# Designs tried in a protein design run: peptides against a protein of PDB entry 6MBK. Part 4

Target 1, 240 residues: chain A of PDB entry 6MBK
Amino acid sequence: GFEMVNFKEEGFGLRATRDIKAEELFLWVPRKLLMTVESAKNSVLGPLYSQDRILQAMGNIALAFHLLCERASPNSFWQPYIQTLPSEYDTPLYFEEDEVRYLQSTQAIHDVFSQYKNTARQYAYFYKVIQTHPHANKLPLKDSFTYEDYRWAVSSVMTRQNQIPTEDGSRVTLALIPLWDMCNHTNGLITTGYNLEDDRCECVALQDFRAGEQIYIFYGTRSNAEFVIHSGFFFDNNSH

## One batch from the design tools (peptide; aimed at target 1 C201)

Design b1_p11_1_s3 (made by RFdiffusion4, then SolubleMPNN; from b1_p11_1, 4 letters changed)
Fold by OpenDDE base, seed 5:
Structure b1_p11_1_s3 (fold): chain B 240 residues (1-240), chain A 11 residues (1-11)
Amino acid sequence: as target 1 above (240 residues)
Amino acid sequence: MLDLTKPVTTS
């Protein structure tokens, strides 16, 4: 019902190959295809994860390292997904001097500085961990782990992480959602949820799309972004 | 593609 297309200004997106009606379930992504904290635990990162309290406590960092490990693995299942990710981001961690200067007159500068400091501290910590921890020896990052690597991974996760339910639905966990996160943004309502019965992320169409049209979704507000669990996909029941 | 920033925290 859709195909990946590289649009001129928007980069990668999804294009309808047939007519899609509003509220039609056109896209689903099974849990097994997601990059999650759990998949990180089950990856080459698992042994280190089991021994490092920061990785255990901070799912976003676990995802960042999972992403880096998979990127460095030629045979990774997620290579096709990773190759679609930007090599750089327009986030504060990539701000140039002029951009920072403009923010000096605002309170946003404090948040930028805080984020930069935190990221730098994390990098310094994990650089030491990767160099010294026994369970880091087999990581593909052992011989090459730069700040640029970490900045990229953190930014990738920062811009794309989502909250989904755990497999048993008892808690929430963090996930990157391949294929789904290729949809570009338009104004509207959240049309993505998680179906625990089928154990998959599900996305219904925000509007009618004709064959050949780009499919857009509404990202919502990331601070409040949580997938709708066990609710209908009707707009009246969708959370923001 | 997604470009929605979330704060990076430290432990």
Scores: peptide ipSAE 0.021, ipTM 0.640, DockQ to the pose 0.066
OpenDDE base, seeds 1, 2, 3, 4: peptide ipSAE 0.017, 0.021, 0.020, 0.018; ipTM 0.616, 0.645, 0.619, 0.625

Design b1_p11_1_s4 (made by RFdiffusion4, then SolubleMPNN; from b1_p11_1, 4 letters changed)
Fold by OpenDDE base, seed 3:
Structure b1_p11_1_s4 (fold): chain B 240 residues (1-240), chain A 11 residues (1-11)
Amino acid sequence: as target 1 above (240 residues)
Amino acid sequence: MLNLTEPVTTS
């Protein structure tokens, strides 16, 4: 019902290959295709995760390392997805000196510097962990872990992470959602939820789309998308 | 594509 297309000015997005009606379930992504904290725990990163308090406490960092490990693994299941990710981002971590100077007169500068400082400290900590921890010897990034790698991974997660339920629905966890995250944004209602019965992320059409039209979704408030535990689908208007 | 910007959580 859709195809990936590079749209002018908007970059990659999804285009309808047939008419899609409003509220039609046109896209679903099973849990097994998601990059999650759980998949990180079940990967080569698992032994280190189980022994590092920061990885355990900060799911976004766990996802960042999961992403780096999978990127460095030629046979990774997620290689096709990883290849669709930008090589650089418009996040503060990529700001040039001149861009930072423009922000010096604003309150935003404090947040930028805080992000730089925190990211640098995290990198320094994990660099030491990767060099010294026995379980890090199995990681494909053991001999190649640069700040640029970490910056990329952190930025990838920051811009794409979502909250989904755990398999038992008792808690929330973080996930990257391949294919779904290719949709570009429009104003409207959140039309994505998680179906626990079928264990999949589900997206219904916000409006009618004709064959050949770009499919847009509503991300919410530009924060991490939160998906409600549901046995089916309902519209969630978190903009109120 | 998604561009959900959020500051990195302090460790």
Scores: peptide ipSAE 0.018, ipTM 0.604, DockQ to the pose 0.067
OpenDDE base, seeds 1, 2, 4, 5: peptide ipSAE 0.016, 0.016, 0.009, 0.018; ipTM 0.577, 0.576, 0.503, 0.607; seeds 1, 5 fail the geometry check

Design b1_p11_2 (made by RFdiffusion4)
Pose (drawn by RFdiffusion4):
Structure b1_p11_2 (pose): chain A 240 residues (1-240), chain P 11 residues (1-11)
Amino acid sequence: as target 1 above (240 residues)
Amino acid sequence: DSFPASVLPVL
């Protein structure tokens, strides 16, 4: 019912190949396909996850390393997903100095500075950990772990991650949801939820989509400062 | 250090 298309404004997204009515359940993704903190713990990253206090406390960082480890694993279950991810992003981590300079004197620039400093600190910290700690000597990253790798990973997580209930429903965790996460954003209401019975992520149409029209979802009630810093885009006419 | 994440409600 849909195809991948490279749109000028939003980059790649989903386009309807048939008419899709509002409230139609048109997209579902089972849990097995998701990359989660739990799958990160049970992966080759597990030995380091158990020893490193930062990875235990910060699931988002755990997902970034999970993404990098699987990217460096030729036989990863998630290779189809990793190979279709973008190679670059428009998060401020990618901005030129003069592009960030336009933000001087604004409320938003402090968070740009924090994002930069946090990412650089994390890269330097984990570079040392990977090169020296025995619990990381079997990681794929020991051979090569560049700043570009880390910038890409954290940008992939921050622009795409989601909270979902745990498999039991009692807790929440962070996850990457393949296929569905290719939907771009428009104004509206959240129409994506997690179905604990079928154990899958389900998305109903936000609005009517005719064949040939791009399929959009509503990401959330975020400000443009949040969209730029964490999602890498500015949304015109953001009602929130 | 944390990133905002979209929340998926339970259905």
Fold by OpenDDE base, seed 5:
Structure b1_p11_2 (fold): chain B 240 residues (1-240), chain A 11 residues (1-11)
Amino acid sequence: as target 1 above (240 residues)
Amino acid sequence: DSFPASVLPVL
């Protein structure tokens, strides 16, 4: 009922191939297709994950390394997804001097600096881990782990991570949701949830879409400052 | 095609 299209201004998005009605379940993504902390643990990263306290404690970093490992793996199941990701982002980690200057008068500036410092510290830590840890020898990124790689992966996760239930529903975990995160944003209500019975993410249409129209979703409710920090954009119609 | 971190509700 939809196709991936490269739109001029929005980049990649989904276009309806048929009429879709409001509240229609038009898109679902089974857990097995998600990039999760659990899939990271079950990947080539697993041995290192089991030995590193930070990877264990910070699921977002685990996902970042999962992305890097899969990107470096030609036969990765997620290659088609990874190839759709931007090579660079408009997030604060990529800001030039002028862009930072615009934030100096805002409450976001402190968070931008903190994010930069934290990311740099994490990179320094993991650079050492990758160079010295025995289980890092099997990682495809061992000889090619740059700050640019880490910045990209962290930014990818930052802009796309979701909290979803674990398989048994007892806890929450983090996930990147391929296919679904190709939808571009509009104002509205959250129309995506997780169906534990069928073990899948489910998205229902925010509105009616006709064949040929771009399908938009609502990403969530955050302040514009939070949007800048987490996704690099403002939304004028944001209610927060 | 990018968005802030989201919390998906359980359906």
Scores: peptide ipSAE 0.247, ipTM 0.804, DockQ to the pose 0.420
OpenDDE base, seeds 1, 2, 3, 4: peptide ipSAE 0.033, 0.031, 0.033, 0.033; ipTM 0.736, 0.729, 0.735, 0.736

Design b1_p11_2_s1 (made by RFdiffusion4, then SolubleMPNN; from b1_p11_2, 4 letters changed)
Fold by OpenDDE base, seed 3:
Structure b1_p11_2_s1 (fold): chain B 240 residues (1-240), chain A 11 residues (1-11)
Amino acid sequence: as target 1 above (240 residues)
Amino acid sequence: MEVPARVLPVL
């Protein structure tokens, strides 16, 4: 009932191929298709993950390294998804000096500098880990781990990470949700949930969509500053 | 294109 399309001004999104009614389940993504902390642990990254306290404590960094390892793997199951991701982002980690100057008069500047410092420190730490740790020797990024790689992966995760239940529903984990994360934003209500019985993400339509219309979802309540920091854009009609 | 971090409710 939908297709991926490049829309003017909004970039890639989903377009309805038939009429979709409000509250209709039009999109679902099984757990096996998600990039999760668990899939990271089960990948080539697993041995290193099991011995690094930062990877264990920070699921977003685990996802970033998982994304880098899979990107560097020609036979990765997630190659089709990874190829849909931007090569660069409009997030603060990509801001030029002049763009940062515009933020100096705002409260967001402190968060921007915090991101810069934290990302740089993390890169320096993991560069050393990758060079010295025995379990890093088999990583496809062993001889090619640049700050640009790390910045891209961190930004990809920052803009796309979701909290979902673990398989048994006892805890929360982090996931990237292929195909679903192509939907662009509009005002409304959250219409995506996780069905534990069927072990899948489920998205119902926010409103009626006609064949040929773009399908929008609600990202949730965010400040404009949060959109800039985490999503790289301003939302003019942020009425929530 | 970019989806802000979400907490998906359990259905």
Scores: peptide ipSAE 0.169, ipTM 0.781, DockQ to the pose 0.397
OpenDDE base, seeds 1, 2, 4, 5: peptide ipSAE 0.034, 0.029, 0.330, 0.152; ipTM 0.682, 0.683, 0.882, 0.768; seeds 2, 4, 5 fail the geometry check

Design b1_p11_2_s2 (made by RFdiffusion4, then SolubleMPNN; from b1_p11_2, 3 letters changed)
Fold by OpenDDE base, seed 5:
Structure b1_p11_2_s2 (fold): chain B 240 residues (1-240), chain A 11 residues (1-11)
Amino acid sequence: as target 1 above (240 residues)
Amino acid sequence: MDFPARVLPVL
């Protein structure tokens, strides 16, 4: 019912190949296809994860390292997904000096500086961990772990991470949702949820889409400031 | 700074 298309202005997105009705379940992604904290634990990162308190405490960082490890693995199951990710982002970690100066007049500047500081500290910490920890020897990124790598991974996770239930529904975990996160954003209602019975992410159509139209979803209610910080977006008509 | 993840509701 849809196809992946590289739109000139919006980058990758989904285009309807048939008419899709509002509230129609047009897209679902089983847990086994998700990049989760659990899949990170079960990957080459697992041994290091089990020994590093920061990876254990911060699921977003675990996902970032999972993403880096899988990117560095030619045979990774997630290579097709990773190849669709931007090489750079319009998020604060990529802002030029002039862009940061413009933000000085906004309330977001403190969050931007905090993000810079935290990301730099995390990189410095993990650079040392990767160089010295025995369990880091198996990581495909051991000999190539730059700030640019880390910035990219953190930004990828920041813009795409989702909170979903664990398999048994007893807890929550973090996940990247391939294919689904290719939908570009529009204003509206949240139309994505997690079906525990079928163990999959489910997305229903926000509105009617005709064959040939781009399919948009609503990522959730955020302030423009939060969108700038978390997603690099600014919505003039943010109705929430 | 922990950036809030999108929360998917359980269906």
Scores: peptide ipSAE 0.430, ipTM 0.873, DockQ to the pose 0.873
OpenDDE base, seeds 1, 2, 3, 4: peptide ipSAE 0.409, 0.390, 0.403, 0.385; ipTM 0.869, 0.893, 0.860, 0.891

Design b1_p11_2_s3 (made by RFdiffusion4, then SolubleMPNN; from b1_p11_2, 4 letters changed)
Fold by OpenDDE base, seed 1:
Structure b1_p11_2_s3 (fold): chain B 240 residues (1-240), chain A 11 residues (1-11)
Amino acid sequence: as target 1 above (240 residues)
Amino acid sequence: MESPARVLPVL
């Protein structure tokens, strides 16, 4: 139904290989393909995770380290996904001096500086952890962990992280959703949800797409509140 | 500050 394509200016995206109708379930990603806090715990990072309070308390950082460990692992299942990720981001952590100077006239400067400071402190902390913690010896990033690595991973997670239910639906966890997050953004309604019965992320088409057209989705505005169908999620129950 | 995660609705 779709294929990965490198679009000029937009980078990687998905292109329809057939006609896709609005509301059609065209894309699903099973839990086993997601990069989650749980998959981080079950990876080479697991022993360190079990001993580090910050990794345990901050799922986004756990995902960042999971991403770095998998990137540093040539045989990682997620290598194809990781290779599609941007090498740089438009996040504050990548702002140039002129951008920061411009922001000095705005209220945003405080948030930018805070993010810089926090990220730098986290890096310094984890650099020491990686160098000294017994369970860090098995990490593929043991001998190669730079600030640039950390900045990239943190930015990757910040821009791509999703809150999804745990397998039993009793709690929430954080996930990167490969393949799905390759869809470039357009305005519209949120058409992605998590199907607990089938244990997968499901995306229905925002509109009709013809064969050869790029498939766009709407990521929506990030919120700590759960999205409800009547609040902007569009889903056809017959798509299951 | 880091932006919050997207919240996927449960279907």
Scores: peptide ipSAE 0.424, ipTM 0.871, DockQ to the pose 0.486
OpenDDE base, seeds 2, 3, 4, 5: peptide ipSAE 0.179, 0.370, 0.273, 0.375; ipTM 0.780, 0.853, 0.815, 0.857; seeds 2, 4 fail the geometry check

Design b1_p11_2_s4 (made by RFdiffusion4, then SolubleMPNN; from b1_p11_2, 3 letters changed)
Fold by OpenDDE base, seed 4:
Structure b1_p11_2_s4 (fold): chain B 240 residues (1-240), chain A 11 residues (1-11)
Amino acid sequence: as target 1 above (240 residues)
Amino acid sequence: MEFPARVLPVL
């Protein structure tokens, strides 16, 4: 019903291969295909996760390290997904000096500086952890953990993380959702949910999509500043 | 449970 396509300006997205009707369940992703905090805990990162309070407290950082470990693993189940991710992003961590200067005239500058500061501090912390912690010895990052690596992973998670229920539905956790996260944003209503009975993410069509049309979803209410800072794009037709 | 895509991070 759909295929991944590289669109001009928007990059990769999903294109309908047939007519899809509004509210049609056209895409679902089982939990087993997701990169989650739980899958991070069950990976080579697990032993370190179990002993590092920051990894335990910040699921987004856990996902970032999960991405880095899996990217460095040629036999990773998620290699096909990881290869679809951008090699660089348009988020503040990749801004040139002139872009930062431009934002100095906006209220967004404080969030930009916070992002820089926090990311740098996290990198410095985990660089030491990776170099010194016994459970870091088996990580593929031990001999090669650069700021560029961390910047990429953090940006990947920042732009793509989702909040979904745990398997038992008792709590929420963070997840990267392969294939589905290729959908680009448009105005509308939330059309994605998690089906606990079938243990899968489910996406219904926001509108009718004809064969050959790009399939959009509504990410949720965001300001343009939030899109720029956290998603790396500016949505001109944003109603908020 | 519906959820918005790409939730804002806690940095």
Scores: peptide ipSAE 0.429, ipTM 0.902, DockQ to the pose 0.142
OpenDDE base, seeds 1, 2, 3, 5: peptide ipSAE 0.413, 0.427, 0.111, 0.384; ipTM 0.897, 0.904, 0.725, 0.860; seed 3 fails the geometry check

## One batch from the design tools (peptide; aimed at target 1 I61 V154 M158 Q163)

Design b1_p12_1 (made by RFdiffusion4)
Pose (drawn by RFdiffusion4):
Structure b1_p12_1 (pose): chain A 240 residues (1-240), chain P 12 residues (1-12)
Amino acid sequence: as target 1 above (240 residues)
Amino acid sequence: SLVPVLRDYSPF
């Protein structure tokens, strides 16, 4: 019912190959396909996760390393997902100095500075941990762990991650949701939810989509400052 | 009932 298309404005997204009515359940993704903090713990990253206080406290950082470890694993279950991810992003981590300079004197620039400093600190910290701590000597990253790797990983997580209930429903966790996460954003209401009975992520159409029209979802009621800093885009006519 | 899937923008 859909195909991948490289759109000028949004990059790759989903396009309808048939008419899709509003409120139609057109997309579902079972839990097995998701990359989660739990799958990160049970992966080759597990030994380091159990020893490093930062990875335990910051599931978003745990997901970035999970993504890097699996990217460096030729036989990873998630290779189909990793190979279709973007190689670059428009998060401010990728901006030139003069591009950030336009933000001087604004409310938004402080968070750009924090993002930069946090990412650089994290890279330097984990570089040292991986190169010296025994609990990381079996990681794929010991051979090579560049700043570009880390910038890519945290950018992949911040522009795509989601909160979902745990498999039991009593807690929440962070997850990457393949296929569905290729949908781009438009104004509207959230139409994606987690179905605990079928144990899958389900998405109903936000609006009618004719064949040939791009399939959009509503990401959330976020400001343009949040979209630029954490999602890497500016949304014209953001009603929120 | 479905549990909404929310985008997380927590700083790293």
Fold by OpenDDE base, seed 2:
Structure b1_p12_1 (fold): chain B 240 residues (1-240), chain A 12 residues (1-12)
Amino acid sequence: as target 1 above (240 residues)
Amino acid sequence: SLVPVLRDYSPF
């Protein structure tokens, strides 16, 4: 029903290979394919996770380290997904000096500086953890953990992390959703739900798509200011 | 049952 395509202006996206009707279930992703806080706990990161309070308290950081560990693992199940991720992002952590200077006239500058400071502090903390913690010795990033690595992982998670239920539906956890994440964003309604009975993410079409058209989804409600801070762009038709 | 999948915007 769809294929991955590199669009000139939007980068990678999904294109319909047949006509898809509005509200049609066209895409589903089983839990076993997701990168989650639980899969991080069950990975080579698990022993460190069980002993580090920041990894336990901040699921987004746990996902960032999970992503880095899997990227550094040639035989990782998620290699095909990781290779589809941008190598760089338009997020504030990648802003050039002129872009930062432009933001100095805006209220967003305080959030950008906060993001820089927090990311740098986290990197410094985890660099020390990776160098000194016994359970870090088997991590594939043990001898190769740069700020650029951490910046990339943070930006990847910041732009892609989603809330999904735990397997028993009792709590909310964080997930990166391969394949589904390839859909570029448009304004609209949430059309993705988690089916607990089948243990999968289910996406229904926001509108009719013809064969050959790009498939768009709505990721969630954010202000334009929050889009700049978290995604690096404004949405013209953002109602918030 | 379906639970809405929401993008998480929690800060780092």
Scores: peptide ipSAE 0.627, ipTM 0.954, DockQ to the pose 0.897
OpenDDE base, seeds 1, 3, 4, 5: peptide ipSAE 0.624, 0.612, 0.615, 0.620; ipTM 0.953, 0.952, 0.952, 0.953

Design b1_p12_1_s1 (made by RFdiffusion4, then SolubleMPNN; from b1_p12_1, 4 letters changed)
Fold by OpenDDE base, seed 2:
Order: sequence, then structure tokens, then C-alpha cells
Structure b1_p12_1_s1 (fold): chain B 240 residues (1-240), chain A 12 residues (1-12)
Amino acid sequence: as target 1 above (240 residues)
Amino acid sequence: SLVPVLHDTTPV
């Protein structure tokens, strides 16, 4: 009951094609369609992942490299999804000199500088790894890995990564959720959960939407203090 | 039963 639309001010979003009621399950995404740390391990990145301690320790960086590898692969299953992602972001890594100068008068400047420093160090590290590690030879990144590529990938992950359970529900992993993450944000309650029985993400409507209206969701925060339980959800200590 | 899907705000 929805379609992807490019809105003038908000970019891509989802529009209702029929009336959708509050709390109605209108969207679900099976695990097989997600970009996860597990799908990264099962991709061309897998051999390098198994040998690099940073990829193993930092699931978000693993997702960033997974995203870059799939973007560089013409036959990637995720090409339609990747083509909908922004080419640039409003993240600190994309701030212009004037924006950074403005922030120098604020406490936020320390976080901006930290993110620049960390991202630059990671790029320098992985540039060397990609050029020298035997398991990097099959990566489509070997001859085309720029700071701009890395900046885009980590910004994509930082803005879109989600915590979901592993298939057995015993642990938490990270995922990009195609189609679902095209919903633009509004204030409200978390209305997306993972159904382990059906092995899929399930999104219920935050409010009533009429045919032709844009569908908005609330991504929420990781903080338990800010987490509001929606009907049908339960607290799992392993998911927080 | 559903496990909440949470956006992870942890920077790189």
C-alpha cells in the first residue's frame, strides 16, 4: 500500500497508495534483503573480514566496506537500494569551512574534530590494508578507494545503521534496512520491530495515513531511558 | 513477539 516518491524538499520517501490505519502492519523486510554484518562476512569482503581485527570489532566499519564493495559491483543485489542513497550528507564529515568556523564557538566542535580525526585515521589504515593484504585482491576497491568513497560509506552507515537481533535472537547485530529506511523521520514512538519467527523487520503505522500522504516513522534512540515500549514489543536486554 | 529495531547512533 505504498510507493517510493522523490519529494522536492525531503528527497526520496514513501507515499501511501491506500488508507493506512494507525498500528497497521504496512511494511516488512525479510532478513535476506538486509545489508548486515553477516551478509558482509558472506560477501567478497569475507576473507578480509576474517583476518582484520578492526572489521571484526567494528560492525559499522564492516557495513561501510560492504556498502562500498556492493556499490562497485554492477551485479550487486543491492544496486537498486544503493542508487536511492544520498550522494552527500549533512554530517560533520561534509561540513564546509564556514560551517566549521561557526561551530568553533560551540561545544560541538570537539565532536566534529574527533570524527574528522577518526575517519582520516581509519581511511589511512584501510588504504594500506587494501593495497597490501592478500585477501583484498578480489575487492573491487583495490584500484578505486578514495577518502570521498570512505566518507560517503561511513556517513551512510552512521545515518542508517540499525540494531537487530541475530537469527537465533542470542545477540545484536547491525543492519541497513532497504525500503524501510526511505521513510522520512517524524517525532513519535518506535513502531518497527524484528519478528524472529518470520525472520523479518516489521513496521506498523505511527498514525493514520490517507492515500497520497507521505509515510513518516520515528527511528528513536538507542538509549533505554528514551525508549518507549510500543504494543507488541518487549524489552530484550541483548538488543539494547 | 517483536524485538525493537533501534537506530544506532554510535559514530565510527
Scores: peptide ipSAE 0.458, ipTM 0.916, DockQ to the pose 0.608
OpenDDE base, seeds 1, 3, 4, 5: peptide ipSAE 0.463, 0.432, 0.426, 0.387; ipTM 0.918, 0.913, 0.912, 0.901; seeds 1, 4, 5 fail the geometry check

Design b1_p12_1_s2 (made by RFdiffusion4, then SolubleMPNN; from b1_p12_1, 4 letters changed)
Fold by OpenDDE base, seed 1:
Structure b1_p12_1_s2 (fold): chain B 240 residues (1-240), chain A 12 residues (1-12)
Amino acid sequence: as target 1 above (240 residues)
Amino acid sequence: SLVPVLKDFTPV
């Protein structure tokens, strides 16, 4: 009922190929298709994950490294998804000097500087880990781990990570949700849930969409400032 | 019942 389209202004999005009614279950993504902390642990990254305290403590960083490992793997199951991701982001880690100067007059500057500082420190730490740790030798990124790589992965995760339940529903874990996260944002209600019985993400339509229309979802209630800081999005009239 | 899927904007 939908197709991937590269929209000129919005990048990749989903377009309806038929009429979709409000509240219709039009999209579902089984757990096996998700990039999760668990899939990271089960990947080539697993041995390093098991030995690194930061990867264990910070699921978002684990996802970032999982994303980098899979990107560097030509036979990765997630290659089609990874190829849909932006090569660059409008997040603070990509801000030019003029954008940073503009923010110096705002409270957001502290968060921007924090992101820069944290990301740089994390990169320096993991660069050393990748170069020296025995379990890093088999990682496909062993000889190709730049700050730009890390910045990209962190930005990808920061903009796209979602909280989902673990398989048993006892805890919350982090996931990238392929195909679903191609839906661009609009104001509305959260229309995505996880079905534990079927072990899948389920998305129902926020509104009626006609054939040929772009399908939008609601990412959550955020201020424009928070969107800029965390997702790079800006809406002139964010009513939420 | 569905568990809400929530986008996590927590900084790294």
Scores: peptide ipSAE 0.330, ipTM 0.893, DockQ to the pose 0.904
OpenDDE base, seeds 2, 3, 4, 5: peptide ipSAE 0.295, 0.290, 0.276, 0.222; ipTM 0.884, 0.882, 0.878, 0.851; seed 2 fails the geometry check

Design b1_p12_1_s3 (made by RFdiffusion4, then SolubleMPNN; from b1_p12_1, 6 letters changed)
Fold by OpenDDE base, seed 5:
Structure b1_p12_1_s3 (fold): chain B 240 residues (1-240), chain A 12 residues (1-12)
Amino acid sequence: as target 1 above (240 residues)
Amino acid sequence: MLIPVLKDFTPV
């Protein structure tokens, strides 16, 4: 029903290979294909995760380290996904000095500086952990853990993380959703939910798409809270 | 297309 295409202006996206009708379930991603906090715990990172309180408390950081470990692993199942990720982002952690100076006139500057400070402190902490902790010895990133790596990983997670239910539906966890997050954004309704019975993320078409057209989805604000868990599809006007 | 999200991490 669709194929991955590198669009000149938008980067990677999905193109319809047939006509897709509005509200048609055209894309689903089983849990086993997701990068989750649980998959991080079950990976080479698991032993360190079990010993580090910050990794345990901050699922987004756990995902960032999971992403770094998998990127550094040539045989990682997620290599095809990771290779589609941008090498740099238009996020505050990548702002140049002139962009930061421009923001000094805005209320956003405090959040930017906070993010810089927090990210730098986290990097310094985890650099020490990776160098000294026994369970870090087997991590593929041990000898290649730079601030740039960490900045990239946290930026990847911040821009792509979603809240999904745990397998038992008792709580929420964080996930990166390969293939689905390749859809580029358009204004509309959130058309993605999680089906617990089939244990998969499900995306229905926002509109009719013809064969050869790019398939767009509505990201909302791409906050963790915007991934539909229980309430079905909702309209969050991205007019913020 | 990426939508930049400003999210603070807790200090360590």
Scores: peptide ipSAE 0.030, ipTM 0.699, DockQ to the pose 0.086
OpenDDE base, seeds 1, 2, 3, 4: peptide ipSAE 0.027, 0.027, 0.030, 0.028; ipTM 0.695, 0.696, 0.699, 0.700

